# Peptides against a protein of PDB entry 2AKA, part 37

Target 1, 299 residues: chain A of PDB entry 2AKA
Amino acid sequence: MEDLIPLVNRLQDAFSAIGQNADLDLPQIAVVGGQSAGKSSVLENFVGRDFLPRGSGIVTRRPLVLQLVNSTTEYAEFLHCKGKKFTDFEEVRLEIEAETDRVTGTNKGISPVPINLRVYSPHVLNLTLVDLPGMTKVPVGDQPPDIEFQIRDMLMQFVTKENCLILAVSPANSDLANSDALKIAKEVDPQGQRTIGVITKLDLMDEGTDARDVLENKLLPLRRGYIGVVNRSQKDIDGKKDITAALAAERKFFLSHPSYRHLADRMGTPYLQKVLNQQLTNHIRDTLPGLRNKLQSQL

## One batch from the design tools (peptide; aimed at target 1 N293)

Design b2_p18_6_s4 (made by RFdiffusion4, then SolubleMPNN; from b2_p18_6 with D4E T7A R8E E14K)
Fold by OpenDDE base, seed 2:
Structure b2_p18_6_s4 (fold): chain B 299 residues (1-299), chain A 18 residues (1-18)
Amino acid sequence: as target 1 above (299 residues)
Amino acid sequence: SLEEAIAEVEELIKELES
């Protein structure tokens, strides 16, 4: 039997091609978080490449179905332009921006139509994530005044699905009790059964403060727990700091921090990737029997 | 094509049944 994640990827692609995605509850992980919560950095750290749009305000404006596939080769391909292999990840970023603008226009609007991107790499585990627009309360540019609610409605199309796991990304340097990601997760998953917490920006917390209680799952308990990560700063990104070097610095951060040292083996981006691969694989296994019946009803 | 996509889905269903 083939790996379960690639199998679901083929299902996802097939249904995308026939325009039936909205009627199928596929096992998947939706990534949610406020603007600037660090979602894009987490995803780029998985790949080890800079390939996502960056900037102020709303950056992700369409759902991005990111399919990571472990392979001996490294390249990317889009479902909307089959046959074109991208080896320059800057071109991947440009294609995401161009494809987004093609559908949404130039007013920084949003669209629920997903972009499907597959990345083959020897440096990734098999993993499929749906990156969703960052939650915001402030319209930018020519965005409509109700953009906050448009984004929320889009997110709800994904996170309300029973087979959707939620990767809730929250920055540690803000009040976690007011985390947009944790709020929406609590709304649709009140028992915390489908939510995985990611805490970013642990390195940017005020001196004398830490997120130990959160990471130990004692403050806002989730069945699937929390994983802390340290992303590159905006200065580091602008300075083209290597992601590999950043991952090493992340490891050092957890090992050397008095509040996190005892958790270090269960923290960081590489561990997060492993956990997500395992969680998604197990989730697919549990949901496939029911999915078969649903698929047959669609034909 | 649409027909190819449908065929792929059917094949995937068979794989899930095995």
Scores: peptide ipSAE 0.067, ipTM 0.739, DockQ to the pose 0.103
OpenDDE base, seeds 1, 3, 4, 5: peptide ipSAE 0.025, 0.032, 0.049, 0.035; ipTM 0.689, 0.700, 0.716, 0.707; seeds 3, 5 fail the geometry check

Design b2_p18_7 (made by RFdiffusion4)
Pose (drawn by RFdiffusion4):
Structure b2_p18_7 (pose): chain A 299 residues (1-299), chain P 18 residues (1-18)
Amino acid sequence: as target 1 above (299 residues)
Amino acid sequence: STEEEIDDILDDIETMVE
């Protein structure tokens, strides 16, 4: 049903101003990743426009509820900017930065208050993700020293919930067994039943190595599987993001890599969008029947 | 107003489940 994701989108809007309540549990996807995993690039490739804050270290300092709606037209709206339509995605980036600073005292700390961004685009399938602060160790920023723990605690508030599917994002050019995202997913989902794995930067692996065993779901098995992507950034004449060319380059990569050609139809951003739309829809279908009565008791 | 909006959404869920 094309209606389930929009229904939950209304619930997320309604609960955007409701503070943390450990018992409230909407069906949704939380994006979890180490700061080196390239999780922003995954989201920007869904949208086809650069729109997320840039900077060293942390990009998301408040949870970003990103609601992507397939549309013939292309624009964005924030719940906190009633009625305004954003058509220039640079302004979208600037609003994320401004609304975040409006809330965060220190210009580098974090807050649990969400920013609710809806994007209408021909480049997206109907899909909703909650992007969360990336994980890191060295609090190299400017306050606070326990920032690693504040981030982990915020992530745990989301992902300890049973209806929260986990999109664990890890770079291929690292020790995947030591992935911050997969490790935290294992702490709360030991059976790997509600974690979807994404492997980024496959084109950056060392010469003569590949991630075939993980992509084939053999080395670190997850029920919902892994999907690989690459960010082969292409810029148009104006020096701006060209998503059609970037997606073609990604498709060429998988078709030409001897380790991945047999999986190419199950890799890449278009496929990832398809998978997330399908899994999120089925998950909502599964959880909606008991939802109304459960919510009354939990509020 | 927030409570009214949540109630309206819950009624929609009930209708859809039925």

Design b2_p18_7_s1 (made by RFdiffusion4, then SolubleMPNN; from b2_p18_7, 10 letters changed)
Fold by OpenDDE base, seed 2:
Structure b2_p18_7_s1 (fold): chain B 299 residues (1-299), chain A 18 residues (1-18)
Amino acid sequence: as target 1 above (299 residues)
Amino acid sequence: SLQEEIDKILEEIDKLIA
């Protein structure tokens, strides 16, 4: 069972190499959310490193297939530059930016062509996520006026697939009823069978308010439920606050909060990582027989 | 080759789902 995710990773790599990744409904988790919803921070918290592009507006402009692999060593590899091992995660960030700019240009455009990044680390569970561009309504810089729809069209290429699980990332300090992530998830998964909810920015909610009803799966029920997380603030990121320290603070937050204390063991980034590993593993197991038949018919 | 890799993966899948 531990080898199921790496097995699918090999399939992903093989099909990406020939440019036919779009033709297969591979079991995967697509990460969706509005701009600044906290998607990148969640992914970085899994790795324990700062390695994703940062900035205002659209940060992720190409799909990032992030393959986390538990290993005794820590390094990263890109499919587009085989043989190069990255041990400095700042260089990983720079490579993502450079590879993005190579394809999209410098006008902050988007491309549906994925970047494939594998991270080996003793601090991760086996987990593959597809990070997608953040949904936006306002073009920035030289972006085309229809950038909102371009992003949506790109997301739909992933989230409409039957074997795609959806990690819907929503900030708690915004109206959840208007969450871009939950809206798109509801559109393609109306029964909430494929969607896992992540609630970020719980520490930024107005005094006297909480997301207890959401986290207890009582407000907008999903079959796979909701998990709350607390990411580093922008100030903390700018100040280079250590992710390990941030994870400890996250644990303390849930344990000390009167509305969340009873849920603390089912909240936080480490728990989210575990749940996603289990969900993906089980999902691969369930879909593998059908996938095998489809693969054979396409060869 | 790519085809050989896919064949190996299929074989491994068969072992897992048998």
Scores: peptide ipSAE 0.326, ipTM 0.888, DockQ to the pose 0.724
OpenDDE base, seeds 1, 3, 4, 5: peptide ipSAE 0.299, 0.300, 0.303, 0.286; ipTM 0.872, 0.874, 0.876, 0.868

Design b2_p18_7_s2 (made by RFdiffusion4, then SolubleMPNN; from b2_p18_7, 13 letters changed)
Fold by OpenDDE base, seed 3:
Structure b2_p18_7_s2 (fold): chain B 299 residues (1-299), chain A 18 residues (1-18)
Amino acid sequence: as target 1 above (299 residues)
Amino acid sequence: SLQQELDALLAEIDELIS
């Protein structure tokens, strides 16, 4: 079953090259959340490298198909520049920015055309995620005034697909009932069958409050449940705090917190990565017969 | 060709679901 994710990766690459047929619903995980919800940090924590663009407002402006592949070596490849291996992840970040700007221009607009990035690493499990632009209500700088709706429309192109799982990223220090991620997930997945909840910023909650009920799946139940994570602070990211150290601190946080100690083994970035790998693999297996038939009809 | 690639992928899928 370890070959299922790589197989779908090849399908993604092939269809990205020619434009995916709307009738082909590839099994995938779309990452959704408000701006600053912590999506980029989660992805970087999986890789253990700083490689995603940073900034204020909308940072991700094109869908990023991030294909993590377990390997003995560490390097990255882009579909749009085949044959070039990136070993410096700072250059990966720069390439994402350059490729984004090439299509969207300098006005910080968005484009629905994905960037396909494959990362080989001994520190990752096989996992493919589609990082989507963060939902926002307020344009910044020279962004178009209807940017909110442009982003929503882009997200809907992914999350409305039946074979799309939704990684809904919500910060704990905000009202979960007003989570942009969970709202859009509920809109397209009203029964909560395709949605995985990620709760970030648990370390930033007010004293005397906790997200225990959420993490125990008792407040807003999802079939696939919730996983809490603790990301690096923006200060830590800017200071290039070691991700390994951050992961250790995350573990310590859950173990030492009275409200989360009993959940500690089912929390944190490493556990999230494992769960996503398993769920994606199983999801591909379940959808593959239908995908096969659809693929054949398009040949 | 792209067609050949898709055919190959289809064959791999068939092997996995058989």
Scores: peptide ipSAE 0.280, ipTM 0.865, DockQ to the pose 0.683
OpenDDE base, seeds 1, 2, 4, 5: peptide ipSAE 0.274, 0.279, 0.275, 0.268; ipTM 0.862, 0.866, 0.865, 0.863

Design b2_p18_7_s3 (made by RFdiffusion4, then SolubleMPNN; from b2_p18_7, 13 letters changed)
Fold by OpenDDE base, seed 4:
Structure b2_p18_7_s3 (fold): chain B 299 residues (1-299), chain A 18 residues (1-18)
Amino acid sequence: as target 1 above (299 residues)
Amino acid sequence: SLQEELQKLLEEIDKLIS
């Protein structure tokens, strides 16, 4: 069933061409989290490249359909500029920003129109994620005062769909009970059946505290559980610290931490990527009969 | 065409669920 994710990728591309992406209940993983929760870092860690917009405020302002494809070569392609291969991931970042600004303007507004980005790499598993704007309470720049609700409405277009899995990204150094990601997930998935929890910033927790209970799925249980990750610090990102080195540091963190050592083999970015690949693959398989009917109705 | 692509996808799905 190795071709299931690529199959859905083709579906996504086809429906994007007709502007119906938001209305389709495709099997997918939507990434949700508050501003600065670490979503971008998680995604970049999958690719092993810096390629997502950075900065203050809302970073992702359009849905980003990120299609990771295992390949012998490394390059990126956008659906909106077919035929152009990007090998410099800085150019990928710039293209995302340019394409976002083209639609939203310079006021830091948002748009529900997705950007479709495919990344080929020998270092990735097949995995498609829909990165959504970070939830925020405070408008920045020339954003409208109701930007919070605009973002929420956009997120709801994805996460309310039955076939949408939710990757809820929450920082450990904040009160998880007040996690924006977990709150919205619980709103649309009250039984925790479609939600995968990601806990970031475990390395930034106060001395003497840990998120063991959360990671062991004992505090706020999700059927699909939690996976902890350690991202690069902002200093490391600014300093262009190599992601491969950061992944090694992440492994070391879990292995050396008294509270997480026993979980180390089920933590970290590589494990998360594997889990998401498997979860998405299985989810696609389960939804194929329904997809068949939907496709038929479009013919 | 889009219709042709969707038809191909449908056929592939049919093979997978059969």
Scores: peptide ipSAE 0.417, ipTM 0.915, DockQ to the pose 0.650
OpenDDE base, seeds 1, 2, 3, 5: peptide ipSAE 0.406, 0.405, 0.413, 0.401; ipTM 0.911, 0.912, 0.914, 0.910

Design b2_p18_7_s4 (made by RFdiffusion4, then SolubleMPNN; from b2_p18_7, 11 letters changed)
Fold by OpenDDE base, seed 1:
Structure b2_p18_7_s4 (fold): chain B 299 residues (1-299), chain A 18 residues (1-18)
Amino acid sequence: as target 1 above (299 residues)
Amino acid sequence: SLAQKIQEILDEIDELVA
């Protein structure tokens, strides 16, 4: 069963090529969160490379199907430019930006048409995530005044699907009750059956406060629980701090924090990656009989 | 064709489930 994720990747590629991605309820994990919640940083930490667009406002403007594949070599490939291997991850970032602009134009609008990116690396577990645009309430620049609703509608196309797991990314330094990620997750998954909580920015919480109750799944219970992570600061990103060093600092943070020390082995980016790999694999296995029948009916 | 790709995937699914 080690090849279940690659199997679904082939399905994703096949349906993406014909523009039918939105119509198939494939087992997948959609990543949701407010702007600046730390979604991109979490994904980059999995790869150990800087490769996602950065900036103010809406950065992700198309769904990004990110397929991580464990391999002895490190390179990236896009479905829209087959045969080209990217070994420079800055070029990967530039290609995402270029392909986004090609479809959305100059108004910084959004498109529901996914970008399919596969990353081969010895540092990743097999894992596929769909990175979605960050939820926002305020249009920026030349964005249409209804951009908030456009983003919401796009997210709903993914998260309403029964076979879609939801990776809800929420910052700890904001009121969790007002988390855009948890709000949308609760709307489509009121019993918390499909939602995995990620709590970012634990290192930026006010002195004397902690997210222990959240991380222990006591405040807003999810069946699949919560995992805390510590991402690089914006200063660290701008200074090109090594992700490997940041992961070591993350481990140290949890081990040394009095509120999180007892949870340290179930926290951090490496643990999150393992959990997501296992969750996705198990989810594919559970949905495979139904998926087989649906595929057969399309022949 | 898409149909051929789907059939190949179906065959692989059947091999994984047997």
Scores: peptide ipSAE 0.400, ipTM 0.900, DockQ to the pose 0.638
OpenDDE base, seeds 2, 3, 4, 5: peptide ipSAE 0.395, 0.377, 0.400, 0.384; ipTM 0.899, 0.891, 0.902, 0.895

Design b2_p18_8 (made by RFdiffusion4)
Pose (drawn by RFdiffusion4):
Structure b2_p18_8 (pose): chain A 299 residues (1-299), chain P 18 residues (1-18)
Amino acid sequence: as target 1 above (299 residues)
Amino acid sequence: AAADDITAVLDEIEELNS
């Protein structure tokens, strides 16, 4: 049903101002990743426009509830900016930065208050993800020293919930067994039943190595599987993001890599969008029947 | 306003279950 994701989108809007309640548990996807995993690039490739804050270290300092709606037209709206239509995605980036600073005292700390961004685009399938602060160790920023723990605690508030699917994002050019995202997913989902793996930067692996065993779901098995992507950034004449060319370059990469050509139809951003739309829809279908009665008791 | 939105969505969910 094309209606399930929109229905949950209304619930997320309604609960955007409701503070943390450990018992409230909407069916949704939380994006979890180490700061080096490239999780922003995954989201920007869904949208086809650069729109997320840039900076060293942390990009998301408040949970971003990103609601992507397939549309013939292309624009964005924030729940906190009633009626305004954003058509220039640079302004979308600037609003994320401004609304975040409006809330965060220190210009580098974090807050649990979500920003609710809806994007209508021909480049997207109906899909909703909650992007969360990336994980890191060295609090190299400017307050606070326990920032690693504040981030982990915020992530745990989301992903310890049973209806929260986990999109664990890890770079291929690292020790995947030591992935911050996969490790935290294991702490709360030991059976790997509600974690979807994403492997980024496959084109940056060392010469003569590949991530075939993980992509084939053999080395670090997850019920919902892994999906690989690459960010082969292409810019148009104006120096701006060209998503059609970037997706073609990604498709060329998988078709030409001897380790991945046999999986190419199950890799890449378009396929990832399809998979997330499908899994999120089925998950909502599964959880919606008991949802109304359960919510009454939990509020 | 949040309570109204939540009530409207829960009523819709009940209609779907019926």

Design b2_p18_8_s1 (made by RFdiffusion4, then SolubleMPNN; from b2_p18_8, 11 letters changed)
Fold by OpenDDE base, seed 3:
Structure b2_p18_8_s1 (fold): chain B 299 residues (1-299), chain A 18 residues (1-18)
Amino acid sequence: as target 1 above (299 residues)
Amino acid sequence: SVQQQIDEILEEIDQLNS
């Protein structure tokens, strides 16, 4: 069962090589959310390294297929530069930026062409995520005036696929009813069958408020439920706060919070990673027979 | 070849489903 995710990874790589990736309904998890919702921090917390581009506005400008592989060694590989092993994760970040700029140019445009990144680490579970550009409403700098719609169209290419699970990332310090992530998820998954809710910024909520009802799946029910996480602040990231320390602080947050202590064992980044691994594995198992038949018909 | 790789993966899927 643990080999199912790597199997799909091989399919992803093979089809990417022949330019058919966008047309395939492979079992995968697409990560969606507004700008600054905390998507990048969640992914970095899984790896335990700072390796994603940072900045203002739209940071992710191409889909990033992030393939996490449990291994005794730690290194990264890109599909577009086969044979090169990255052990410095700063170089990984730079490569993402360079490869993004190579395709999109310097005008902060977007491209639907994925970057495929595989990370081997002893600290990860097998897990594949597709990080998508953050939804935005207002173009900044040299961005095209229709950037909002370009991003939306790009997201729709992924999330409309029946075998795509949706990791909807929403900040707790904003009105959840207005969550861009949950809105797009509900548009393509009205019954909430494919959507997993992630609630970030729980530590930034106003005193006297909490997201208990959301996390208990009582406010906006999803079949797959919600998981709360506490990411490093931008200040902590800039200050190079250790991710391990941040994960410990996250655990402490849930355990010590009156509204969340009873949920603490079902919250936090490590639990999220475990749940995603399990759900993706099960999802692959369920979809493989149909996928095989479809693939055979397309060859 | 890429096609061969795909075929091999499909065979593995078949084995899992059998």
Scores: peptide ipSAE 0.307, ipTM 0.878, DockQ to the pose 0.712
OpenDDE base, seeds 1, 2, 4, 5: peptide ipSAE 0.293, 0.296, 0.284, 0.292; ipTM 0.870, 0.875, 0.868, 0.870

Design b2_p18_8_s2 (made by RFdiffusion4, then SolubleMPNN; from b2_p18_8, 12 letters changed)
Fold by OpenDDE base, seed 5:
Structure b2_p18_8_s2 (fold): chain B 299 residues (1-299), chain A 18 residues (1-18)
Amino acid sequence: as target 1 above (299 residues)
Amino acid sequence: DVQKKIDEILEELDELNK
């Protein structure tokens, strides 16, 4: 059963080759969150490399199917340029930017056509995530005035699918009731059956406040619960702080925090990776009996 | 060709589901 995720990855690649995009109901995890919610940092922490575009406004402008594969080697490859192995993750970042711009142009527009990126690494668990554009209400640059709705429509193509799990990324230093991620998740998953909550920026909360109730699944209950993480600050990213060091600091944060110490073993990026790997594997297993028939009907 | 690949993968999935 350990090969289920790679097997589904092969299905994803095959469907992508025939022009099937968001219309597929394959077992997958869609990552949703507002701009600056910390989505990119979470994904980079999984890989242990800086490889995602950075900047102001909408950074992810195409769906990024990120296929993490545990391997003895470390390299990345894109479906759109098969045979090219990337060992420099800065080049991976540049390729994402170039491929995004090729389709969307320079107007910072969006496209529903996914980029498929596979990362082989000894530091990852098998895991496939679909990184989606960050939700925003304010157009930047020469973006169309309806960019908010374009993003929402794109997200809906993924998160409405029954076999799509939703990784809802919300910052702790903002009102959780106004979380764009949790709002869209609640819209398509009202019973909270498919949603995994990720709470970022726990280290940026005001003194005397904490997200304990959220992390204990008491405030806005999700069947699959919440996992808190601490990402690198923008200063740390700009200063090229090592991700490994950041992960150690994250562990220390949870262990030393009075409100989170009792939850520390169920918090942090490494734990999140394990949970997502397990949940995706189990989800694939649960959907397998009907997957064949469903996929054949969608062809 | 792609359809054949899909079918092969689905067969592998069936085997893993047993």
Scores: peptide ipSAE 0.278, ipTM 0.857, DockQ to the pose 0.621
OpenDDE base, seeds 1, 2, 3, 4: peptide ipSAE 0.249, 0.267, 0.270, 0.237; ipTM 0.843, 0.854, 0.854, 0.837

Design b2_p18_8_s3 (made by RFdiffusion4, then SolubleMPNN; from b2_p18_8, 12 letters changed)
Fold by OpenDDE base, seed 3:
Structure b2_p18_8_s3 (fold): chain B 299 residues (1-299), chain A 18 residues (1-18)
Amino acid sequence: as target 1 above (299 residues)
Amino acid sequence: DVEKKIQEILEEIDKLNE
């Protein structure tokens, strides 16, 4: 059953080539969050490499289908440049930027056409995520004034699908009631059946405050619950702090924090990755009969 | 070809269900 995710990966690749990813309602996890919510950091922590574009404003401008595959070796491949193996993840970042610009132009526009990136690594679990552009209200550069709605519409193409799970990434150091991720999730998943909450920036909360109630699933309950993570600070990222060291620090954070100590075994990036792997696998299994029928009808 | 790929995937699905 561990092969279910790779199976869906092949399906994603096949349909990405013809631009029909959104039409098949494939079992997948869409990652949503506001700008600077920490989405990219979460994904990079899974891989253990810096490979996603960074910067101010809208960084992700195309959906990124990130396919993590457990392997004995470590390298990345893009669907749009088959046969090329990337071992330098800085080159991966540059390729994402180049491929994004190729389609969207230099005006920092957005496109709903996904980039398919597969990462082989001995340090990952099989997991496929669709990283979506961060929600924003302010256009940057030459973006049209309605960029907010364009992004929203793009996200809706994914998150409205019944077989789409939603990884809602929300920073703890902001009012969670105003979380862009949780708002959009609530809109399309009002009963909280498809949404997994990720709470970032727990280490940046004001002293004397905590997100315990949220993490215990008591404030804004989701069927699939919440998982807290601690990402590298922007300073650490700029300084190229080792992700392995950051993961150790994350573990220490939860273990040592009075409000989170009791939850520590169900928190952190490694646990999140495991949970997502399991949930995606189970979700694929549950949807497989319907998917099979749909695929058959396409022949 | 996409159809070929779909067929291959269907076969893989069926194999997993065996």
Scores: peptide ipSAE 0.308, ipTM 0.875, DockQ to the pose 0.496
OpenDDE base, seeds 1, 2, 4, 5: peptide ipSAE 0.306, 0.303, 0.302, 0.279; ipTM 0.878, 0.874, 0.877, 0.861

Design b2_p18_8_s4 (made by RFdiffusion4, then SolubleMPNN; from b2_p18_8, 12 letters changed)
Fold by OpenDDE base, seed 5:
Structure b2_p18_8_s4 (fold): chain B 299 residues (1-299), chain A 18 residues (1-18)
Amino acid sequence: as target 1 above (299 residues)
Amino acid sequence: STQEKIDEILAELDELNA
């Protein structure tokens, strides 16, 4: 079973090379959420490195197919620059920015053309995620006035696929009933069969409030449930606060919080990574017979 | 070729489902 994710990664790479990415319903996890919901921080916490673009407004402007591969060595590779091994994750960030700007220009426009990034690390489980642009209602800078709809249309290309799992990232310090992530998930997955909820910013909730009912799957039930996480603050990210220290602080947060202590073993970034690995592996296994038949009919 | 790679992966999938 451990080899299923790498196998699907090879399929993804092969299909990306021929430009047919949009037409294949490959088993994958699409990451969705509003701007500043904490998506990039969750992904960086999986890797244990700062490697994603940062800033105001739309940061992710192309789909990022992030293939995490457990390995004894730590390095990254891009599909668009084969043979180059990146060991400095700042260079990875710069390459994402440069490759994004090459296609979209400097006006913060978006493109549906994916960037394929593979990260080998001893600190990751095998996991493939598609990081998607953050949903926004307000254009910034030179963005087109219809940027909200462009992003939505891009997201829909992924999340409408039956074999796409949805990682819906919502901040706890905002009204969860109005979560952009949960809204789009509910639209394409009304029965909550494909959606995994991630609740960020639990440490930023108002005193006397908590997300216990959400995390216990009682408020907005999803078949695959919710996992709470605590990310680094933007100040901590800018200050290059160590991710390992942040993960320890996250664990301490859940263990010490009266509302979350009983859930602590089913919360946090390491648990989320395990769940996603297991969910994706099982999902691949369940979809493989159908995928094989489809691929054989198209070849 | 890309097609050969796909065929190889499909063969591996068949072995795993078997």
Scores: peptide ipSAE 0.257, ipTM 0.846, DockQ to the pose 0.592
OpenDDE base, seeds 1, 2, 3, 4: peptide ipSAE 0.237, 0.227, 0.242, 0.226; ipTM 0.835, 0.831, 0.839, 0.830

